Peptides against a protein of PDB entry 5Z08. Designs and how they scored, part 94

Target 1, 168 residues: chain A of PDB entry 5Z08
Amino acid sequence: RQKDEWAKKTSSLMKQLDWFIGEHLGAMLAAEELGGPVVGELMEIDPDDLSAGFNAHGKLKKATSQPDLDRRQRRIDDIWGPQDEQGQAHKRKRGADEALAASAEMRDLIEQLMNKLVEAGGDNSATYVEIPRESAAARFLVRSKVAMFHPNDARRLRLVDFGRDLDD
Target 2, 222 residues: chain B of PDB entry 5Z08
Amino acid sequence: GLPRLIDAIEEASKIPAKRRQTPIKPTIEKLTTHLYTHGASPDSLLRLADLLTLRNHLDQASLAAITRNLYPSSTVSDEVVLRFIGALGHGQLKPTLALQALFLRWLVMVYHLLENPGVLGQVYGVLFDLLDTAAIRPQLCHLLALVTRRKHVRPFRIQAILTLSRQTGGDPNLTGLLRVFKNYYPEIIVGDATKGRASAFKHPDPQWRQHLDEIQQRRSEA

## One batch from the design tools (peptide; aimed at target 1 H24 M28 F140, target 2 G86)

Design b2_p28_8_s1 (made by RFdiffusion4, then SolubleMPNN; from b2_p28_8, 15 letters changed)
Fold by OpenDDE base, seed 4:
Structure b2_p28_8_s1 (fold): chain B 168 residues (1-168), chain C 222 residues (1-222), chain A 28 residues (1-28)
Amino acid sequence: as target 1 above (168 residues)
Amino acid sequence: as target 2 above (222 residues)
Amino acid sequence: QLKEWAEKTKTLEEIYRRLQYSLDSLSD
């Protein structure tokens, strides 16, 4: 009985987490991966600069000329207007695919972190997951105090021990 | 218990205040005290949502007091959410705009407890179309900031919020919502509409949040 | 087994809470 209740609760939480990642966090993670704003950073990005996309440093490309209001509307229309139905469909599809990929990466990383914590049986040295890259997902987990990097190896990530943080 | 208090209030809500044999205020105080101490179960929450959203003879102070103490002890069902969403807007049968603002504030504060947060995404258009209603706009923008997904960020909605931002002289809540839109589509040219102060959409009531967390924790220990 | 499920559930709750809190705080 109690096991079934915990299993149901775990399943419910997992569904909520999947929804949160897929529907909420995934698009933001994808935006960060595309050189957009860091997840949760209030983009103090000048709206005028955002239209130019992100530079190689993740900063908004400086929109060169203050386009006249008419040129701004035209660029909005060029970005959001009927581009060839195929081109907009492709951009939307690509954006959806990137959000799905980022969601999957975050989900997989959380699952790996949890599995390693269980497998380690209390050995903190065995709790690290190797990450192929510093992803938006990994960074967000660290900023959220869900995970921490190995002190000497930024390719190794572990789940924060929440049991200690509740007792301290 | 809570069900009996709700029963008494439901019965009293059918009768004009002047025709009630007993003052309802003591029962409302008992209800709000109980809600503050224990929260509302899903069943009680639905019944209370009906009391809050359906036209009845309860006074605005009582409705506001119930809403301010509407701590879920568990999750919030789609039915409860839809009661509050259905209560929004203008109409003779709708709650006051002040009460609607409290409902939206409540939805913001309990967003993490929704059984299906996607339900708000399904009614996104209904919420978005209410942005012109100044009295509820702050809380509505906050809720939309939580609910907005890439699928909701459409050219017509971008244009609508830009137009409304100009009409309102750059309402910080609209600016905040535009920033949320821009997170999904960085290429959105928002121009001067985002140069102003944006709302940060901070938690509306940190003390309410803390108390909610305490109620939720007690359930996990039981 | 029960302890493991309880621990897993608590861990998931905390992950979810921290992710939500972070996102909420960063949106501030």
Scores: peptide ipSAE 0.379, ipTM 0.435, DockQ to the pose 0.262
OpenDDE base, seeds 1, 2, 3, 5: peptide ipSAE 0.369, 0.334, 0.350, 0.363; ipTM 0.398, 0.390, 0.413, 0.405; seed 3 fails the geometry check

Design b2_p28_8_s2 (made by RFdiffusion4, then SolubleMPNN; from b2_p28_8, 14 letters changed)
Fold by OpenDDE base, seed 3:
Structure b2_p28_8_s2 (fold): chain B 168 residues (1-168), chain C 222 residues (1-222), chain A 28 residues (1-28)
Amino acid sequence: as target 1 above (168 residues)
Amino acid sequence: as target 2 above (222 residues)
Amino acid sequence: QLKEWAEKTKTLEEIYQRLQYSLDSLSD
């Protein structure tokens, strides 16, 4: 009985989280991945300036015509650019596909983080998930104080300790 | 009660130790015992913040003992926070850097109890400009790691951290703070100067946290 | 098993709350 109640509650929360990620977060994550604004913040900095990145001196690189920057900007423009008629459907589809991909990445990352926490049995060293790259999803989890990177390895992410005080 | 102990210490703080009729140490011990057992109310916290931050005749050991036992029983007001922030940096009227480090550590440990965490964001520049002060840098970086939002991550601050990191031989706390900045600006190139170990910014005192939680729990039951 | 389900549920609740709070706080 109690197990079934907890399982139902977990399932309900997962559905709510999946909805939240899909409907609210996915598009913003996709925008960040494509070199747009960081999730939850309108960057005052021109996306073009952001895409140039920061040099070792913390200065924006001047937009050198790097072909890879043009691809990201084209992707941003494809997703968020002015919707002329024929381009609208393809742009909408691509935007939707990127949002779906970002949503899936976030969902999978949360699930992996939770699973590792359970598997670790209290060993904090075993709670780390290996991530293939630093993603918008990973960064958002860290900004949200849900996750933290390993201090010496940015490829390792774990859930924060939410405090054991929920045992009382 | 706690107010009477604070009254006695406030009066004693106005008088040089050599001119006091009675030793203050027993009263400080009573205060710290009371704080450890019951914590401090918001009003008591403000009074204690003034005692800790304003120049008076209390000895450094007493001030440190009060700070180490400064458990909030409730929330921490903006006014209390601002007293501690105002006490930071160099100056003859300011507390010792050792005591300032304890204040910053305290702010880290009670950050979740602030009535308005945004108050620290408003004084972010003041905090950031103190990063060159080596004695408080570890705790300062930890506090900044909690407080930092996108609006604070500016190119000039990124450059300042990178420059200071080079000058310090790659202080792990600065590297840790830069990693926090990278969460808001993915494009931050953590150059070779930051190949050093980053600080994890772990809770500075797990036992203190546990005891704080016990004090806070008693309030929720009352 | 029951403890694990309870812990998972509590963890998930906390994750969800923190994500929502973060999004709300960043929009302000």
Scores: peptide ipSAE 0.400, ipTM 0.678, DockQ to the pose 0.313
OpenDDE base, seeds 1, 2, 4, 5: peptide ipSAE 0.399, 0.399, 0.396, 0.300; ipTM 0.668, 0.681, 0.648, 0.638

Design b2_p28_8_s3 (made by RFdiffusion4, then SolubleMPNN; from b2_p28_8, 15 letters changed; failed a check: too like the target's own chain)
Amino acid sequence: QKKEWAEKTKTLEEIYQRLKYSLDSLSD

Design b2_p28_8_s4 (made by RFdiffusion4, then SolubleMPNN; from b2_p28_8, 14 letters changed; failed a check: too like the target's own chain)
Amino acid sequence: QLEEWAKKTKTLEEIYQRLQYSLDSLSD

## One batch from the design tools (peptide; aimed at target 1 M114 D168)

Design b2_p29_1 (made by RFdiffusion4)
Pose (drawn by RFdiffusion4):
Structure b2_p29_1 (pose): chain A 102 residues (1-31, 98-168), chain B 214 residues (1-190, 199-222), chain P 29 residues (1-29)
Amino acid sequence: RQKDEWAKKTSSLMKQLDWFIGEHLGAMLAAEALAASAEMRDLIEQLMNKLVEAGGDNSATYVEIPRESAAARFLVRSKVAMFHPNDARRLRLVDFGRDLDD
Amino acid sequence: GLPRLIDAIEEASKIPAKRRQTPIKPTIEKLTTHLYTHGASPDSLLRLADLLTLRNHLDQASLAAITRNLYPSSTVSDEVVLRFIGALGHGQLKPTLALQALFLRWLVMVYHLLENPGVLGQVYGVLFDLLDTAAIRPQLCHLLALVTRRKHVRPFRIQAILTLSRQTGGDPNLTGLLRVFKNYYPEIIVSAFKHPDPQWRQHLDEIQQRRSEA
Amino acid sequence: LAEAKRRYRNLLGIAERLNPNLALSAQRS
């Protein structure tokens, strides 16, 4: 099957993203850098792992977030995540993976 | 003759205007004239794109003059296209929004000359996520309308464009893009973009006809 | 296969909006 290539591509891309977060983004978020990179990654991992866990239930895809988390603000501003409209302490990913003809 | 002019503009591009041993306006005009007559080669286009895209000491009037006369001879590379794509939106590395509108207008006018038009499809999300920026929205919509293929019409983009249409009170450029979306998915709840400058199109065609000569 | 593809596209979408160079490199590879 062609499946593990979609796996190989994902494991490779995950690493490239973590490199980018650690090398470039954490430092930008500081203005320590190491702390920012760890929390951003944990948040993206939590965000992604849940979006698929819901499959169809669009309502269950919110994660709890500290009050003034800069990581969520950046992710919302970069249009990769969205706050819940009723309250801003839960967050969801934008669902890039869902496709009509997937 | 053209590379020499670019070499001069590149050097002046590195130092402030008052420290220049010569006014640059006469040299910018020579470049503008040369580009009007002969077009820009693939390599010259790349160098000009760097000058238009990177922060330098060139003034706005000079950059706009260059952009308006950026008729390609032959083709447009991914290297050139991506530099203009990277120049879009807000950020300290990026050019003014006015020049960004000119770049987007230029990409529409030269869309048929791209060596790899699919490259715009590979950055579709970069273009799309910028629709909120009103200063460049009309030009963004026109380019996105040319670039949109079925694979790009995803539910999250459908919803985002609908929300933006409602919040802006109905931008006709947004509804024009939604029309293109509906062509791929008619299930969707319901300006046919014209060429932005016909004289520029005509002048480009004249310059491009030289490619048939040998 | 469909789940793996969806996870890939989610990650690709994130990578594209954080840094397009990552997404372009992944697509070209």

Design b2_p29_1_s1 (made by RFdiffusion4, then SolubleMPNN; from b2_p29_1, 14 letters changed; failed a check: too like the target's own chain)
Amino acid sequence: EKEWAKKTKELLGIAQRLDPSLALEALRS

Design b2_p29_1_s2 (made by RFdiffusion4, then SolubleMPNN; from b2_p29_1, 16 letters changed; failed a check: too like the target's own chain)
Amino acid sequence: EEEWAKKTKELLGIAQRLDPSLALETLAS

Design b2_p29_1_s3 (made by RFdiffusion4, then SolubleMPNN; from b2_p29_1, 16 letters changed)
Fold by OpenDDE base, seed 3:
Structure b2_p29_1_s3 (fold): chain B 168 residues (1-168), chain C 222 residues (1-222), chain A 29 residues (1-29)
Amino acid sequence: as target 1 above (168 residues)
Amino acid sequence: as target 2 above (222 residues)
Amino acid sequence: EEEWAKKLKELLGIALRLNPELALATLNA
């Protein structure tokens, strides 16, 4: 009975986590990756406000920024910039694609972190996942105190053991 | 007068110190005394900006002394501003980072005397891209805090400051600049890495300000 | 502590940090 209740609760939590990642967090992480506001622990900001992007009122004068900066700025402007009529559909699609990509990255990262935790069998040294880059997803998990970087290697990430911190 | 002192220093700047017939230090002292007493006209400021920013044989102490006494008697032209901005960053032909920090400090202190404050807004990107240079970052953040308008607060710049703030362990100058950005976009979350005390960007030299005000007041009475 | 309770605390910790309202709604469901 207790195992079945736990399994149901776990399944429910995972479904809700998956929903949250897909419907809200992915868009916010995509915004952060594109140079939007950081997703904080205090969700004081309506996720919809974060997803709405930066208000378009600033005329983009082409600052002669470096080519990579120009490409990124164009990408941001394409997603979050003033929507002219023809640009709206492409911008919405691109925004949706970035949110989907961010959601997939977060799901994959959480799955890897959970798998390593299970595989480690209590060995905290074996719980590290190697991450290819410091993503918005990775940063979010660290800010949320859900994950920690290895003290000597920022490419290694592990889940925090909540069992100790909740009893203190 | 001031023009003759500048002429003598310009000529001396073309010659290595070891090959000069006369020490330049007494002429530099006369120049700095004159600048302290009377300030520099727009024309003199331009000539002095060239001496300070162009590679020459003047020693760093002399250049620093001129910069510390570079009181405008009038306004500061766009051309003068652009000389100092052009001197910023890394390169063999550029002034030392220590001298660049003094130039940025000077621009902060004379910001209210610019003929066109908008000129700094036009070169905002150039200034912003130098934030990774630790030696000039404090003064650069202060200048950017004065210059920043809504048009400059872009997603990529927000992310760049946030990233650099993490990399620097929460530099208070970056946190201060991010707070300025937050005035335009309240939705900017200053993450936990930025829990550090933000710089208040106070005037860097109150005595210098007071002396500048005295020089400016004398001009309004003439 | 039972292994299931530990895993539940971990998952709850993640859920609470990600979306406290959703996590609380889940606990009440």
Scores: peptide ipSAE 0.094, ipTM 0.274, DockQ to the pose 0.197; fails the geometry check
OpenDDE base, seeds 1, 2, 4, 5: peptide ipSAE 0.024, 0.030, 0.025, 0.032; ipTM 0.231, 0.258, 0.233, 0.239; seeds 1, 2, 4, 5 fail the geometry check

Design b2_p29_1_s4 (made by RFdiffusion4, then SolubleMPNN; from b2_p29_1, 15 letters changed; failed a check: too like the target's own chain)
Amino acid sequence: VDEWAKKLRELLGIAQRLDPSLALETLNS

Design b2_p29_2 (made by RFdiffusion4)
Pose (drawn by RFdiffusion4):
Structure b2_p29_2 (pose): chain A 102 residues (1-31, 98-168), chain B 214 residues (1-190, 199-222), chain P 29 residues (1-29)
Amino acid sequence: RQKDEWAKKTSSLMKQLDWFIGEHLGAMLAAEALAASAEMRDLIEQLMNKLVEAGGDNSATYVEIPRESAAARFLVRSKVAMFHPNDARRLRLVDFGRDLDD
Amino acid sequence: GLPRLIDAIEEASKIPAKRRQTPIKPTIEKLTTHLYTHGASPDSLLRLADLLTLRNHLDQASLAAITRNLYPSSTVSDEVVLRFIGALGHGQLKPTLALQALFLRWLVMVYHLLENPGVLGQVYGVLFDLLDTAAIRPQLCHLLALVTRRKHVRPFRIQAILTLSRQTGGDPNLTGLLRVFKNYYPEIIVSAFKHPDPQWRQHLDEIQQRRSEA
Amino acid sequence: SSPPALFSPEQVVRMLVEQIAVNRRKAAH
């Protein structure tokens, strides 16, 4: 099957993203850098792991967040995540993977 | 003759205006005239795109003059297209929003000359996520309308454009883009973009006709 | 040689996250 290529591509891309977070983004967030990289990655991992865990239940895809997390503000500003409208301490990913003809 | 002018504009581009041993306006005009007559080669286009996209000491009037006369001879590369794409939106590295509108207008006018028009499809999200920026929204919508294929019409983008249409009180450029979206998915709840400058289109056609000569 | 076109952190994160998300759905299928 063509499956593990979609796996190989994903494992390769995940590493490239973590490199970018550690080398470029964490430092930008500081303005320590290492702490910002770890929390951004943990948050993105938690965000992505849940979006698929719901499959169809769009309501269950929110993760609890500290009050003033800069990682969530960046992710919302970059249009990769959205706060819950009723309260801003839960967060979901934008669901890029969902496609009508997927 | 053209590369020599670019070499001069590049050097002046590195130092402030008052420290220039010569006014640059006469040299900018020579470049503008040459581009009007002969167009810009693929390589010259790339160098000009760097001058238009990177932060330098060139003034706004000179950059706009260059952009307005950026008629390609022959084709437009991905290297050129991506530099203009990367110049879009807010950020300290990026040019003014006014120049960004000119670049987006230019990409619509030269869309048929791209070596790899699919490259815009590879950056579709980059173009789309910037629709909130009102200063460049009309030009963004026109370009997105040319670039949209079925694979791009995803539910999250459908919802995002509907929300933006409601919040702006109904931007006709947004509804024009939604029309293109509906052509791929009629299930969706319901300006046919014209060429922005016909004289520029005509002048580009004249310059492009030289490609048939040998 | 000319350097590559530059993209902002927001755009880089956005593109990579979309690509990973799509690949995961393709793998699930």

Design b2_p29_2_s1 (made by RFdiffusion4, then SolubleMPNN; from b2_p29_2, 13 letters changed)
Fold by OpenDDE base, seed 4:
Structure b2_p29_2_s1 (fold): chain B 168 residues (1-168), chain C 222 residues (1-222), chain A 29 residues (1-29)
Amino acid sequence: as target 1 above (168 residues)
Amino acid sequence: as target 2 above (222 residues)
Amino acid sequence: SAPPAQFSPEDVLRLLIEEIQENIAKAQK
């Protein structure tokens, strides 16, 4: 009975986490990955704002026409095709797709981190997940003090064990 | 009344000081005088909490003056508490650390008026994670000393305090918090970290307490 | 209920993950 209540609560919290990631965090993570503000500087990023890209200072670029800036900016410019209705729709779609991708990455990373923590059975050395890159998701987890990088290897991330008790 | 003063301040808070048609200072002074005399109702506390904790165009002196006079006339709701806790930490949208220290001090001083002290226990992690922030640490440790229960004393938190205590050269507030932890788990080896002077977590402002008690007494008679 | 707007996304995630882990640990006992 009590176990079932805790399991139900866990499931409810997981749904809340999924909602939080999908509805809020994903767009902010996508913005950070696109060279926008660090997550938490802007609480509400409209997907339309994601499509509007960010300048080197993390501010929304107003559609100024200047052509020349580097590869990451080209990916922004390729998102920034002509300001026709079709171009705006493509931009919105791409912003939404980036937010979805960032949400999926965060969910997957949290799941891996949680699974590794459970599998490790208290061995801190076994709790590390290998991450392919230092993503906005990984950095966010560390800033949230939910995860920690390995001191000697920034490709290894572990979840902080909040569940461990002294009575265990 | 107090609501009208809050209305005027809310409207002024939306406008940069240089663009305001009227100085806000006289309205702030009226507000603080009213708060000092009558305290703030739960509804007024909620509105004032938003003014204090959300980014706006109010100056730091005004925000500090409101916070210093934020006497509850009644209880303090979970919603009010959570606004103040949510305003803590680092970030572009967060209040200044000086103001956060005043919020923490306020929470300590009104802790006995919380409708549900357990709400602070629910956000314990957020509070605890700010211990590295030197500017708020004294008041934060005091609040944590009040809030801490056995369930919050976890291995990772013990290690975090011990590490931070070493890094700070034995901050007496951290030593005080470690003693609180040790009260729940006497077996915690705190080593030399507890040999230092611990903060006694005394009430930060006895005069403020006395004045609060006077305001609270008027409510019980009404 | 959604956390107050004052909470950062970092704060929200921290609270959620800690509470999840605590509930998992309690469910395993």
Scores: peptide ipSAE 0.676, ipTM 0.902, DockQ to the pose 0.592
OpenDDE base, seeds 1, 2, 3, 5: peptide ipSAE 0.674, 0.674, 0.674, 0.673; ipTM 0.902, 0.901, 0.902, 0.901

Design b2_p29_2_s2 (made by RFdiffusion4, then SolubleMPNN; from b2_p29_2, 15 letters changed)
Fold by OpenDDE base, seed 4:
Structure b2_p29_2_s2 (fold): chain B 168 residues (1-168), chain C 222 residues (1-222), chain A 29 residues (1-29)
Amino acid sequence: as target 1 above (168 residues)
Amino acid sequence: as target 2 above (222 residues)
Amino acid sequence: AAPPAEFSPEEVLRLLIEEISILIAKAQK
């Protein structure tokens, strides 16, 4: 009975995790990979730049004066401007594809990390997954304090063993 | 057991306090103690959600006490979530804004236990439209920070937050939500109108979290 | 004092992974 309840709960949580990865995290990870903000880093967004309210058409009102606003404004205008429906669709599609890719990477990485932890049977040395690159996914897991890089090898990642404290 | 306590409170909730034969406070204390010790099953959560969200004769202190001890022993169903969401906003039949803030805080604290977190995404518009309500804004922004997806980050919502941020003198919770939006659209400039420190949306109650974890762990052991 | 856990995406992930990991560990006993 207990094992069945645990299995059900685990399954439920796995579904939540999958949902969280797919619906939330993937897009943010993709943004990070594309040179956007680090996931969860509250990048200080300079308040002056959004202060130019969007017009009735969702465009940022051009605050007149500062030239560096123009490049970022162009990007915002490029994102939200009257881009032809096709250009917006293509950008949305690309963004969706990147989010899906990031989600898949994160799912796979978590699965590998969990599997290695289970397989290791308490041997911490056997818990490392080799990662091909320091991805946004890997970095996010580390920032989340759910994974740790090997102290001497950033290509090796292990899941934090949260179950270890249950035996003491 | 918990069901019997809920039964007693449900019956008492139908009767004005002045007309109750017995004080309900001892039963509420037993309920809250039970909830603290064992948590609430999905079925119990639904019943408690109805007690908390539907207009009844329970006093605000009792409702708040139940909400503060509303530890799920398991998952939180969509139905439970929708009860709390349906209780939000302005209206004579709605719970007090103080209680709504507690509901939102609760949803934040149990977000990881939702059977389908997507349900909140479906009601995103309802939540978002309440951002002008100052009394619930802190918790609402926190919940929205968890719920927000790329599909929700639209120009009109960006503008709405920006406008509201300006109107509020840069509410740090709105700035925090804008930062979440920026994760999807880096080009969103959370500009000078929000000179305020953005809320980091920290866990609202670490002790509550720890206790929830203990309850959740015990269920996994049972 | 552990820094107050933030309900950031990182925190949500941590909570999920932690809980899953604990359950897996318990199921192995």
Scores: peptide ipSAE 0.458, ipTM 0.444, DockQ to the pose 0.285
OpenDDE base, seeds 1, 2, 3, 5: peptide ipSAE 0.446, 0.440, 0.442, 0.444; ipTM 0.461, 0.472, 0.484, 0.483; seeds 1, 2, 3 fail the geometry check

Design b2_p29_2_s3 (made by RFdiffusion4, then SolubleMPNN; from b2_p29_2, 15 letters changed)
Fold by OpenDDE base, seed 4:
Structure b2_p29_2_s3 (fold): chain B 168 residues (1-168), chain C 222 residues (1-222), chain A 29 residues (1-29)
Amino acid sequence: as target 1 above (168 residues)
Amino acid sequence: as target 2 above (222 residues)
Amino acid sequence: AAPPAEFSPEDVLRLLIEEISILKAKAEK
């Protein structure tokens, strides 16, 4: 009975997590990966402000006409810059695709982190997931205090062991 | 009445101070006087919580003055609590750390009036993970000392406090919180982290408490 | 209207992962 209630609650929370990642977090992670603001710094990005693009530091560019947009800024301008209706549709689609990719990356990373923690059986050295790069997803998990990088290797990430009890 | 004062402040909060036709300070003074005399109803508390926690054009002195006079006339709802908790931390949309410290102090002072003290236990992780923020740590530790239950005392949190205690040279507030943890798990090895002076987490403002009690008594007689 | 002071995405994720982790650990016992 109690185990079943915990399992049901876990399933419900997993669905909420999945929804949160897909509907909110994925787009913000995608924006960060594209050189936009760090997740959570700009909760209210006016879509119109997004059209101005972000500098290399994730700050909104004021509409100054300076041509030397860095590669990240160009990519943001390519996504959010003024385009015809067809170009806007392509940009919206690309933004949606990037948000989906970021959502998938975050889900996969969380799953790997959880699985490694279980598999390690209490060995902290075995809890690390190898990540191909420092992604927005990985950084976000660390900022959230959900995960930690290995002190000597930023390609190794582990989940915080929240489940460990003192009564164990 | 209080609702009309809040209406005027809400409208003024949407406008930069330099563009306001009328100075807001007299209205803030009327509000704070009213709050001091009568307290705030649950509905008024929610509206005031929004004014205090949402980014607006109110000056920090006005926000601080409202917070210092935020006497509940009755209970404090979960919604009001969650507004203040949601306002904590770092970010461009968050209130200043000085104001956050006042919110945490307020939550400490009204903790006994919470409709559901368990709500703070549900967001315990949010509070706990802000312990590295020095500006709010004293009030945060005090609130955590009230909120902490056995279920919150976990190995990762013990390790986090111990690490932070070492990094801070033994902050008395962290030492105080570790003592609270040790009350639930006496076997916790806190080492040198508890040998230092701990905060006693005394009521931060006895005069404020007395005045709150007077406001609350009037409610029980009505 | 400014959105209610919502929990940061970091806070939301933390709360979810913490609770999920705790419940999983309880279910495995």
Scores: peptide ipSAE 0.656, ipTM 0.890, DockQ to the pose 0.630
OpenDDE base, seeds 1, 2, 3, 5: peptide ipSAE 0.647, 0.651, 0.647, 0.653; ipTM 0.889, 0.888, 0.888, 0.888

